# Ledger of designs, part 67: peptides against a protein of PDB entry 2L9B

Target 1, 91 residues: chain A of PDB entry 2L9B
Amino acid sequence: ANFLSQKFPELPSGIDVNINMTTPAMMISSELAKKPKEVQLKFLQKFQEWTRAHPEDAVSLLELCPQLSFVTAELLLTNGICKVDDLIPLA
Target 2, 91 residues: chain A of PDB entry 2L9B as posed
Amino acid sequence: ANFLSQKFPELPSGIDVNINMTTPAMMISSELAKKPKEVQLKFLQKFQEWTRAHPEDAASLLELCPQLSFVTAELLLTNGICKVDDLIPLA

## One batch from the design tools (peptide; made by RFdiffusion4, then SolubleMPNN)

Design b1_p24_5_s1
Fold by OpenDDE base, seed 1:
Structure b1_p24_5_s1 (fold): chain B 91 residues (1-91), chain A 24 residues (1-24)
Amino acid sequence: as target 1 above (91 residues)
Amino acid sequence: SLEEELKKLKELEELLKKLQELFP
């Protein structure tokens, strides 16, 4: 998409996975779960800081890539940052 | 410390909640 090209010009084209939205989230979460906890926390920190600094871009990104919301939620739960009950309202 | 990092990262959850409210 145009947004990804402008805000993340270094991203590759990626690979189309012919499957529903939740399955890609599971695959991404699985790959991130293989990284050390410190790396996972650093990702969350960078995403948090970027989101605060660029809220409108964050909205655009999550609208374009809704699977990232599931991935981020999974990381928050896995690392003990929040409980399932805290994320239930997020659908 | 890890404890401090977790507390700070908890804010990310709140940000996501706020952003989700903007999605119809």
Scores: peptide ipSAE 0.018, ipTM 0.461, DockQ to the pose 0.021
Fold by OpenDDE base, seed 3:
Structure b1_p24_5_s1 (fold): chain B 91 residues (1-91), chain A 24 residues (1-24)
Amino acid sequence: as target 1 above (91 residues)
Amino acid sequence: SLEEELKKLKELEELLKKLQELFP
């Protein structure tokens, strides 16, 4: 099984993916951008909490799904949590 | 490959659904 199935055995089924989408990251970012700001912030909060509790798994997840790195960065920027200059050292 | 990228995308969407279960 893949990493997600192994770490999250009780995950619900995903949603359909448009095979013509340019990148997975853009698709995910687009869907999250449709959500209210409070939902976006809660996503960041839950991801932050999980990352703190499981740092090694978080690294593995981001290596397996680099889309998530892009999505997280975009959410941080669009919600005013980070500035572009804050992320430059990490690029 | 495109197929592998689509697989990863679907996997991440499953994670998103899991996280959204925690939303009010």
Scores: peptide ipSAE 0.022, ipTM 0.442, DockQ to the pose 0.052
Fold by OpenDDE base, seed 5:
Structure b1_p24_5_s1 (fold): chain B 91 residues (1-91), chain A 24 residues (1-24)
Amino acid sequence: as target 1 above (91 residues)
Amino acid sequence: SLEEELKKLKELEELLKKLQELFP
């Protein structure tokens, strides 16, 4: 009854990462940080657009994969889109 | 253990694979 499998049957099967946030978020952020800046920005853009278009699914996804919330925050900070003070209220 | 950590890395790779498919 995995949310990803139900809502996105086209995705390849795989093992979900531990729901713990610290280490997984750091690892994801690290991998994304290795990608070109245009790739990072495109990810943010696509994620933003998808979230706006599918708010219910977005909530479910972020509940299932809370690591993504921290990853997104870090990408926003790293790319200078937001300041730490901007995100404090959301933490 | 090392084995456990390697398993976690495998799971991370699978998640990243799904994310790449979701956000091409």
Scores: peptide ipSAE 0.020, ipTM 0.410, DockQ to the pose 0.059
Fold by OpenDDE base, seed 2:
Structure b1_p24_5_s1 (fold): chain B 91 residues (1-91), chain A 24 residues (1-24)
Amino acid sequence: as target 1 above (91 residues)
Amino acid sequence: SLEEELKKLKELEELLKKLQELFP
């Protein structure tokens, strides 16, 4: 029916975390931060490659799951790939 | 190629699945 179910049929349904968008993003970011750097970088790599291959789907995904934008930004910052100034124009 | 795109999508699906499984 919806975009997520069609494109990602193997994904869990997810859960309602909180009313605002910040809480889900913080939860995901905190868990990823506990993973080794290699895992974090691999996630960024795979996500980057997928967005290049599926730019329209990537936009739709980030519109439906804006928490992923915050998660990605946090990973870029914490791993020193980007600086805050680099992301200001996108915020 | 389509195969490469499907592979990349599958990898993302697996990663997102793992992330969602981290939720209580």
Scores: peptide ipSAE 0.019, ipTM 0.503, DockQ to the pose 0.030

Design b1_p24_5_s3
Fold by OpenDDE base, seed 5:
Structure b1_p24_5_s3 (fold): chain B 91 residues (1-91), chain A 24 residues (1-24)
Amino acid sequence: as target 1 above (91 residues)
Amino acid sequence: EEEKEKLEKELAELLKKLLEELFP
């Protein structure tokens, strides 16, 4: 039914969210921040593994949904994996 | 803008559900 569901059939059905109150990036980051650190890192690992397994789809996803780049950046910064200066060349 | 907003809403809904299913 949804565009993303058609393009990425591995995604589950969504739940209703208030898109006007927060951006997708903020919402995802907020939900992840509620989880233990090991869960946050596991999420990154799973996403990284999927990206490596599906590079063409990963590129398409990031082109359509650049919010994910900001989510990843925030997770890296929050967990102290890198500093802002480390990400500047990638922007 | 309309298409972008629609896509962003869809993404937020799907990914929030993904988080809940993967990490209840």
Scores: peptide ipSAE 0.032, ipTM 0.490, DockQ to the pose 0.058
Fold by OpenDDE base, seed 1:
Structure b1_p24_5_s3 (fold): chain B 91 residues (1-91), chain A 24 residues (1-24)
Amino acid sequence: as target 1 above (91 residues)
Amino acid sequence: EEEKEKLEKELAELLKKLLEELFP
């Protein structure tokens, strides 16, 4: 098992995507956007709970998989939870 | 690379704050 699977054993393996950050983020966001709004909000809720419980692991995950940062941002924007202006300082 | 790491940490904290606002 690779480092990601060992450190985060509950994560799925995933599939190969383009090596850049943008394309994987777009693909993941597209798949999540196909889910009902309730499922999208549930994801955000679970991510909140997990990041609160494991803040250092959360940072490590986002460093290893920066695509997830952009995916989460896109979900927040799509569901009207935040605005683009909130994210501009980090882009 | 150091700046990239810093940015990712800042983004992680921003996401935590936004999620905390949604689910207090």
Scores: peptide ipSAE 0.024, ipTM 0.516, DockQ to the pose 0.025
Fold by OpenDDE base, seed 3:
Structure b1_p24_5_s3 (fold): chain B 91 residues (1-91), chain A 24 residues (1-24)
Amino acid sequence: as target 1 above (91 residues)
Amino acid sequence: EEEKEKLEKELAELLKKLLEELFP
């Protein structure tokens, strides 16, 4: 979308993805799950840091792609950072 | 670090395409 290009001008051109075959959340979570825990944690930490540094952009991104909220939650749970009960208020 | 950057790039590419499909 034009919004992404404006807000995130350094985004790569993109790869071909069949969004009808797999839901975005499942696809992203699956790719993350293929990586070592260390990589997952590092990615999550950097994402959180970016979110704190760019709250407006983060909100916009999550509004456009709410699947990322679920992906983030899944990462937190899978890596033992949060318990399911910890996320109930956010659901 | 290198693997993280690769993953971030890949995810960004995925997200861009997904959002382009959802919001043409």
Scores: peptide ipSAE 0.048, ipTM 0.568, DockQ to the pose 0.053
Fold by OpenDDE base, seed 4:
Structure b1_p24_5_s3 (fold): chain B 91 residues (1-91), chain A 24 residues (1-24)
Amino acid sequence: as target 1 above (91 residues)
Amino acid sequence: EEEKEKLEKELAELLKKLLEELFP
């Protein structure tokens, strides 16, 4: 019953994570990297679909947790969908 | 800023579990 659970009820309850060892973005990316390429792409597609369906919530989420922008970029790069040069204008 | 940090921590925890549940 925290802020994120109330704002984004589609998310499950979290598990305790020691983020003092790893930044949130790195943690998320690391977990995704453990999955097969097909799973990573599916996750990206679902996130993009959710963003389109809930643009206001997506903006709020990314403003509060900009790590997700990094995660999205990392997924695109890791899976060879885009190059670093493609992201430079966004940085 | 401290509030944002708390939210970021919560997000990391939520998303980790989300990944584990959706893609076991």
Scores: peptide ipSAE 0.030, ipTM 0.493, DockQ to the pose 0.055

Design b1_p24_5_s4
Fold by OpenDDE base, seed 1:
Structure b1_p24_5_s4 (fold): chain B 91 residues (1-91), chain A 24 residues (1-24)
Amino acid sequence: as target 1 above (91 residues)
Amino acid sequence: MEELEKKLEEELKKLAEELEALFP
């Protein structure tokens, strides 16, 4: 197993980046939205900080687990942190 | 940062549990 799989063994395996993740992301976001806003924001904050500290690992993680990218994107949109236009380059 | 990374790992593990529950 690679480093990321060992570090996060409970994460689901990577999937095809061509899959339409809009509905899954929305479903996951809906579940996360049931949690307090401070929890959502803290998650994003910590993810941002970790990404800055470990950019190579962050890229690898999101490549291996694209579902996390969509979840994160949806959280950013839902919390008004970014707009759809900001995410176009990530598609 | 090491402490923050650990907290992130914990949150990602929680997210993984939710993902597995939603998409077995």
Scores: peptide ipSAE 0.022, ipTM 0.465, DockQ to the pose 0.031
Fold by OpenDDE base, seed 3:
Structure b1_p24_5_s4 (fold): chain B 91 residues (1-91), chain A 24 residues (1-24)
Amino acid sequence: as target 1 above (91 residues)
Amino acid sequence: MEELEKKLEEELKKLAEELEALFP
């Protein structure tokens, strides 16, 4: 069992993703981008709260799924929460 | 390692759906 199955029991079956069609990061970003801006903001807020409550799990998640780091950064930028200058030092 | 990359991408898809379910 990997980290995802451990921390997210009962994950949905999902769909098959072709790596030659899109990158994982783009796939995740695309799914989240389908939601209204207010929903994206709500997700970011709740994700932040979860990160604060579970910092060790958050680190493990982002290490296992580095694509999520890119996705999170993109969402922060797209929704005007951060500017590129804010993230440059962290890249 | 395309097969492993594919598996990872599938798991990330599951994660994305789980996140949407957790934070609708």
Scores: peptide ipSAE 0.021, ipTM 0.432, DockQ to the pose 0.062
Fold by OpenDDE base, seed 5:
Structure b1_p24_5_s4 (fold): chain B 91 residues (1-91), chain A 24 residues (1-24)
Amino acid sequence: as target 1 above (91 residues)
Amino acid sequence: MEELEKKLEEELKKLAEELEALFP
């Protein structure tokens, strides 16, 4: 929470979700999937650019919010940027 | 999970050109 507040000071409070990792990932992915493809691609692009520029913060963010790993993977697959075979070696 | 997260970070960097082609 402290990391998020420091690195992303304009983040909203968010909503309470159960503790498990799968449900939050599903919720985020579902909401993003409802957006136009342009919005999804813009999200991926901005996240990728930020990740490239801030690799240590990116790792810390993914450790703090592991749901984002699943969300990102899902968006990459659904938008045809990656194939399933591209992500299998990551597991 | 930590190892996956680090690998994902590297894959995101690797896919930079593909994303820029899709959303210039």
Scores: peptide ipSAE 0.067, ipTM 0.591, DockQ to the pose 0.021
Fold by OpenDDE base, seed 4:
Structure b1_p24_5_s4 (fold): chain B 91 residues (1-91), chain A 24 residues (1-24)
Amino acid sequence: as target 1 above (91 residues)
Amino acid sequence: MEELEKKLEEELKKLAEELEALFP
């Protein structure tokens, strides 16, 4: 099994979207945006804390699932936690 | 740490399932 299957065995199989990677990320962001603000903030908090504790695994996850980078950025912007200029160096 | 990892996995699983329901 690959890294994703080993690390996250409970995840369902992903779907193949025959479009660029940006559009799938936007779809994910759209679904998250429908959730209450507190749920969005909890996601960010949990992901942040996990990333701090497991930076190498986090990098591997984001390499395999680059849509999560966009999703995280969008959540930060939408919730007013940061501004676009804050993220430019990371783009 | 273990609990945080599992909480994240659970949330990601829920999100993935919701997306799969929309795009089967």
Scores: peptide ipSAE 0.021, ipTM 0.475, DockQ to the pose 0.033

Design b1_p24_6_s1 (from b1_p24_6, 10 letters changed)
Fold by OpenDDE base, seed 4:
Structure b1_p24_6_s1 (fold): chain B 91 residues (1-91), chain A 24 residues (1-24)
Amino acid sequence: as target 1 above (91 residues)
Amino acid sequence: MAKGADFDALVAFFEKKIAREEAE
């Protein structure tokens, strides 16, 4: 957690999840579903732009914050941009 | 307790990153 904050000092802390009641993935899916499609696509756009400019940092971020991988995958699937089979090589 | 994604905060995070790059 400290290392993550040092490398990405302005990275959000995220939302605390009680794992005894729900999983982070379930909560993420629920929160994403509350956002309009336009907002979801905006996230994908911004993440894509940043990743293209900073591929090395993107790899580090996704390793340290696997939640982001889930968010991206979920948005790609729910918006029909890709299918589950397309994500297999990344799993 | 585990950390889950804060969608709005994540969008803001990347927007700020991009904005700083464009300003430089």
Scores: peptide ipSAE 0.174, ipTM 0.679, DockQ to the pose 0.698
Fold by OpenDDE base, seed 3:
Structure b1_p24_6_s1 (fold): chain B 91 residues (1-91), chain A 24 residues (1-24)
Amino acid sequence: as target 1 above (91 residues)
Amino acid sequence: MAKGADFDALVAFFEKKIAREEAE
């Protein structure tokens, strides 16, 4: 198992992406769009709560799983919680 | 192959972590 799997053993494997047909980002955006707003906000809430409790682990997770960084950014933007300019300092 | 996010599984993942944290 890779370090990510070892550090976060219960982290889901995700969905296989055919990168010849689409990008991971496109796939993520598509999947997010399928979820109701309340579900999207619930994810943000839970992720935020966990991040507060485990900031060092959160950093590790985001570094090792950049998909989650994308998910978070997309959800924040699409739900109008922040603007693109708000994310620039964090990039 | 690259892995995309399974959103439902991700939600469950963090819900479980939060639940575990709250139980401690």
Scores: peptide ipSAE 0.193, ipTM 0.696, DockQ to the pose 0.667
Fold by OpenDDE base, seed 2:
Structure b1_p24_6_s1 (fold): chain B 91 residues (1-91), chain A 24 residues (1-24)
Amino acid sequence: as target 1 above (91 residues)
Amino acid sequence: MAKGADFDALVAFFEKKIAREEAE
C-alpha cells in the first residue's frame, strides 16, 4: 500500500478516468453538477468541519489528492462563495 | 490510471470520520 492508503485507509478509491476521453477535472465538474446545491453545501460543511478538527491530516490529504482540492475550489466557485481571484494564492 | 473523485463516497467518508470522532 502507498502512503495515501496507509494514512487514509478508508478513503474512496475514486472513479477511473480515461484520459483519452476526459480529464479528471472535467469528470469532477460533471459529477458535482449532478448534485443538488444542498448536497454540495453539505459536503463543504463536512469537509470544513473535519479540516478544522484535523488540519494536519487535511493538508496531507489535499497534497496527496489534488482532486479534492479541485472539488473544493469548484464548489466554492460554482456556489458563489468565492471568486477565482480569491483562490489565486492557493494555486 | 487517473482517478476522479466519487463525490457521494467522499461525503460519506468525511461524515463517517466526524461521527466516529464525536462518539469518542
Scores: peptide ipSAE 0.178, ipTM 0.685, DockQ to the pose 0.668
Fold by OpenDDE base, seed 1:
Structure b1_p24_6_s1 (fold): chain B 91 residues (1-91), chain A 24 residues (1-24)
Amino acid sequence: as target 1 above (91 residues)
Amino acid sequence: MAKGADFDALVAFFEKKIAREEAE
């Protein structure tokens, strides 16, 4: 197993992205848009809760899975929780 | 191929971790 799977053995593998048709970001954005607002917020709540309990693991996960950073950022923005300027220092 | 996020699976992943932690 690779390092990611070793550290997070139960982490889902995700889905393959056909970059010839779309970018990962575009695909993620599209998939997120299909989810009700309540579900989007639920993700943020669960991720936040887990992150608070396991900050070191959260950092590792975000480093290894940059797509998750995009998910989080987009949800924060689209739900009006923060503005793009708030994310600049983290980019 | 690049991997994209499986949103529902991710939610389940974190819920499961939280549930286990709360049970400990």
Scores: peptide ipSAE 0.215, ipTM 0.712, DockQ to the pose 0.649

Design b1_p24_6_s2 (from b1_p24_6, 8 letters changed)
Fold by OpenDDE base, seed 4:
Structure b1_p24_6_s2 (fold): chain B 91 residues (1-91), chain A 24 residues (1-24)
Amino acid sequence: as target 1 above (91 residues)
Amino acid sequence: MAKGADVDALIEFFDKKIAKAEAE
């Protein structure tokens, strides 16, 4: 098994990311957008909470699944938590 | 997870992670 499967055995499996992270990120964001706003916000809050509690694991996850960085940004924007200009320092 | 990710499973993944952290 690869490091992703070993480190995060319960993480949903999927097709390996390609060189363009926009496509897989868009797919995830699109599916999340189909969920109620409350579900989207709850997911974001739980992801952020997990990141704070497990920063080393969060770094590993985001390195292995960089599409999640884009998904997180999209959730922040879509739900009006921040605006595009607020994310410039992170780009 | 990547293309065509199971979003419900992804949400459940973090639900379980947080639940486990809160239980510790």
Scores: peptide ipSAE 0.311, ipTM 0.768, DockQ to the pose 0.385
Fold by OpenDDE base, seed 3:
Structure b1_p24_6_s2 (fold): chain B 91 residues (1-91), chain A 24 residues (1-24)
Amino acid sequence: as target 1 above (91 residues)
Amino acid sequence: MAKGADVDALIEFFDKKIAKAEAE
């Protein structure tokens, strides 16, 4: 098992994507976009709550799975929660 | 290498994490 699987054993296995980081982000975002808005917001809410409860683990997860950062950003933008300019400092 | 994810499974993952955090 790789480090990711060992650190987060309950994380879904998912599908291997080995093109670039943008591709896996696009895949996840596209699947989220197919879900009702309520589900999209539920994902955002649960991720936010977990991040608050376990900030260091959240940082580790996002470093190991940077695609989740892009997915989260896209969700925030798509749902009008933040503006592109709000993300510029993070680029 | 990276992984795509089942969105429903991912939500379930965080549900479990939150439940665990609340139990701690």
Scores: peptide ipSAE 0.266, ipTM 0.737, DockQ to the pose 0.530
Fold by OpenDDE base, seed 5:
Structure b1_p24_6_s2 (fold): chain B 91 residues (1-91), chain A 24 residues (1-24)
Amino acid sequence: as target 1 above (91 residues)
Amino acid sequence: MAKGADVDALIEFFDKKIAKAEAE
């Protein structure tokens, strides 16, 4: 057991992949891209809402699963919600 | 460890997190 499993016991375990963040992020993003736009936007909405309501837990999750930061950015760009310049502060 | 995710399960995870937060 690790901190992630203790803090987020219902989080999907997933499959171990390359240690580089770009690889797991690309895998998740590609699967999300196969879903209808409505599903993609609903995921983004709920993730952002949860992040605003529970910033301490969100920080923990994103530190342990940094690939989700890249997935979120890709989702925002793909759906035209933001531009590349909007992500400069996050780099 | 870095992991790939079951996207449907991941969506369900955040559905439950929001539902729980709204109930508290």
Scores: peptide ipSAE 0.283, ipTM 0.745, DockQ to the pose 0.498
Fold by OpenDDE base, seed 1:
Structure b1_p24_6_s2 (fold): chain B 91 residues (1-91), chain A 24 residues (1-24)
Amino acid sequence: as target 1 above (91 residues)
Amino acid sequence: MAKGADVDALIEFFDKKIAKAEAE
């Protein structure tokens, strides 16, 4: 958590929990699901664009917050952008 | 009670990161 704050000081502070990755992802996905589809897609677009612009930081973020990978995957699935089988190579 | 995820703040975070990248 300390390193996360140092590397990404503007990242919103969350709760340090000792649980699996799926649970934190579910919490984020649940909140995203309450937003309009436009907001959900905007999240995907901005995250994708940021990843392209800052690949090293993106890797660091996903290492520290791997739940974001699950959030992204779920958004892709729920919006019908891809199927579960399309994500198998990423596992 | 556990604090909920601030999705709006998270989106804003990436918006700012992108804006910064575009300015560079």
Scores: peptide ipSAE 0.284, ipTM 0.743, DockQ to the pose 0.334

Design b1_p24_6_s3 (from b1_p24_6, 10 letters changed)
Fold by OpenDDE base, seed 3:
Structure b1_p24_6_s3 (fold): chain B 91 residues (1-91), chain A 24 residues (1-24)
Amino acid sequence: as target 1 above (91 residues)
Amino acid sequence: MAKGADFDALVAFFDKVIAREKAA
């Protein structure tokens, strides 16, 4: 948390998930689905550009915030950019 | 407990990061 806040000061802190009522994956999927397609694609574009420019920071961020890996995969799948089978080698 | 990020804030974060990088 300290490292994240210092390295990425504009990163949102997030909200707690009550796993007794829903799973983080379900919550993320639901919230993503509420966003317009153009917003989803904008995120993918910006995240892609940033990760290419800052690969080491990207690795650190994704290790510390695995939620973002799920977000990325979900957006790729739901927007038809990738199929589930395309992600198998990464699992 | 597990946490999820605010999506709009996350998008804004990346916008700012890229904007800052281009300005530098």
Scores: peptide ipSAE 0.144, ipTM 0.618, DockQ to the pose 0.594
Fold by OpenDDE base, seed 2:
Structure b1_p24_6_s3 (fold): chain B 91 residues (1-91), chain A 24 residues (1-24)
Amino acid sequence: as target 1 above (91 residues)
Amino acid sequence: MAKGADFDALVAFFDKVIAREKAA
């Protein structure tokens, strides 16, 4: 098993993205938009709590799965928690 | 091809991780 599966055995495998037809960012944005606000906020809450409790693991996860950085940013933006300019320093 | 994470599965992942840590 690779490091990702060993360190995060419960991490989902994900779905393939046909980059000729769409981008991961587009797909993530689309999928997130399908989720109720309550579900989106739940994810943010859980991710924030987990990240604070496990900062080293969080760094590893975000490095290996940069999609999650986009997920977090997208959720923060679409729910009006952050503005685009708030995230520029992190880009 | 690039892969995207399943949102519901990610939520479940974090729920399980947090639950596991609380139980430990």
Scores: peptide ipSAE 0.145, ipTM 0.608, DockQ to the pose 0.650
Fold by OpenDDE base, seed 1:
Structure b1_p24_6_s3 (fold): chain B 91 residues (1-91), chain A 24 residues (1-24)
Amino acid sequence: as target 1 above (91 residues)
Amino acid sequence: MAKGADFDALVAFFDKVIAREKAA
């Protein structure tokens, strides 16, 4: 067991990404697009609420799983909440 | 290989976390 599994025991293991066929970003974008808008926004809301309530854990999680930063950004962009230029200062 | 998260599992994860917070 590594730090990630110890700190977040309920966190799913995820799936392997074949980088020869796709990228993590492409997979995330594709999987998000399969979900109804209501589900996408539900995830965004719950993630935001959790990170607000547990900022230290959120920092640790985002450091270990930067995919989640992409998920958040993608959901903000695709749902018209933010524009790409709005995220430039965070890059 | 890089890891990709299961979206539905992540939603369930956050649901459980929130449920624990409400129960605390």
Scores: peptide ipSAE 0.141, ipTM 0.590, DockQ to the pose 0.623
Fold by OpenDDE base, seed 5:
Structure b1_p24_6_s3 (fold): chain B 91 residues (1-91), chain A 24 residues (1-24)
Amino acid sequence: as target 1 above (91 residues)
Amino acid sequence: MAKGADFDALVAFFDKVIAREKAA
């Protein structure tokens, strides 16, 4: 927690999820679906560029915030950029 | 409790990160 704040001071705090009422995956999918396609693609582009430039930081971020991996996968699938089978090697 | 994604804030995060890199 302290490492995240220090390494990524601009990272959002996140939204609390009541796991008794929903799952993080369900909440993430719902929130993503509310965003226009243009905004979704913008996120993918920025994340891709940042990841390429800072692969070590990207690994750290994804390990500490695994929900971000789900976000990326969900956006790729729902926008028809990749298929489920394309993600199997990453599992 | 778990933390879910705040999409708008996350986009803003990357905007700031990229801007900082370009300015450096």
Scores: peptide ipSAE 0.151, ipTM 0.629, DockQ to the pose 0.702

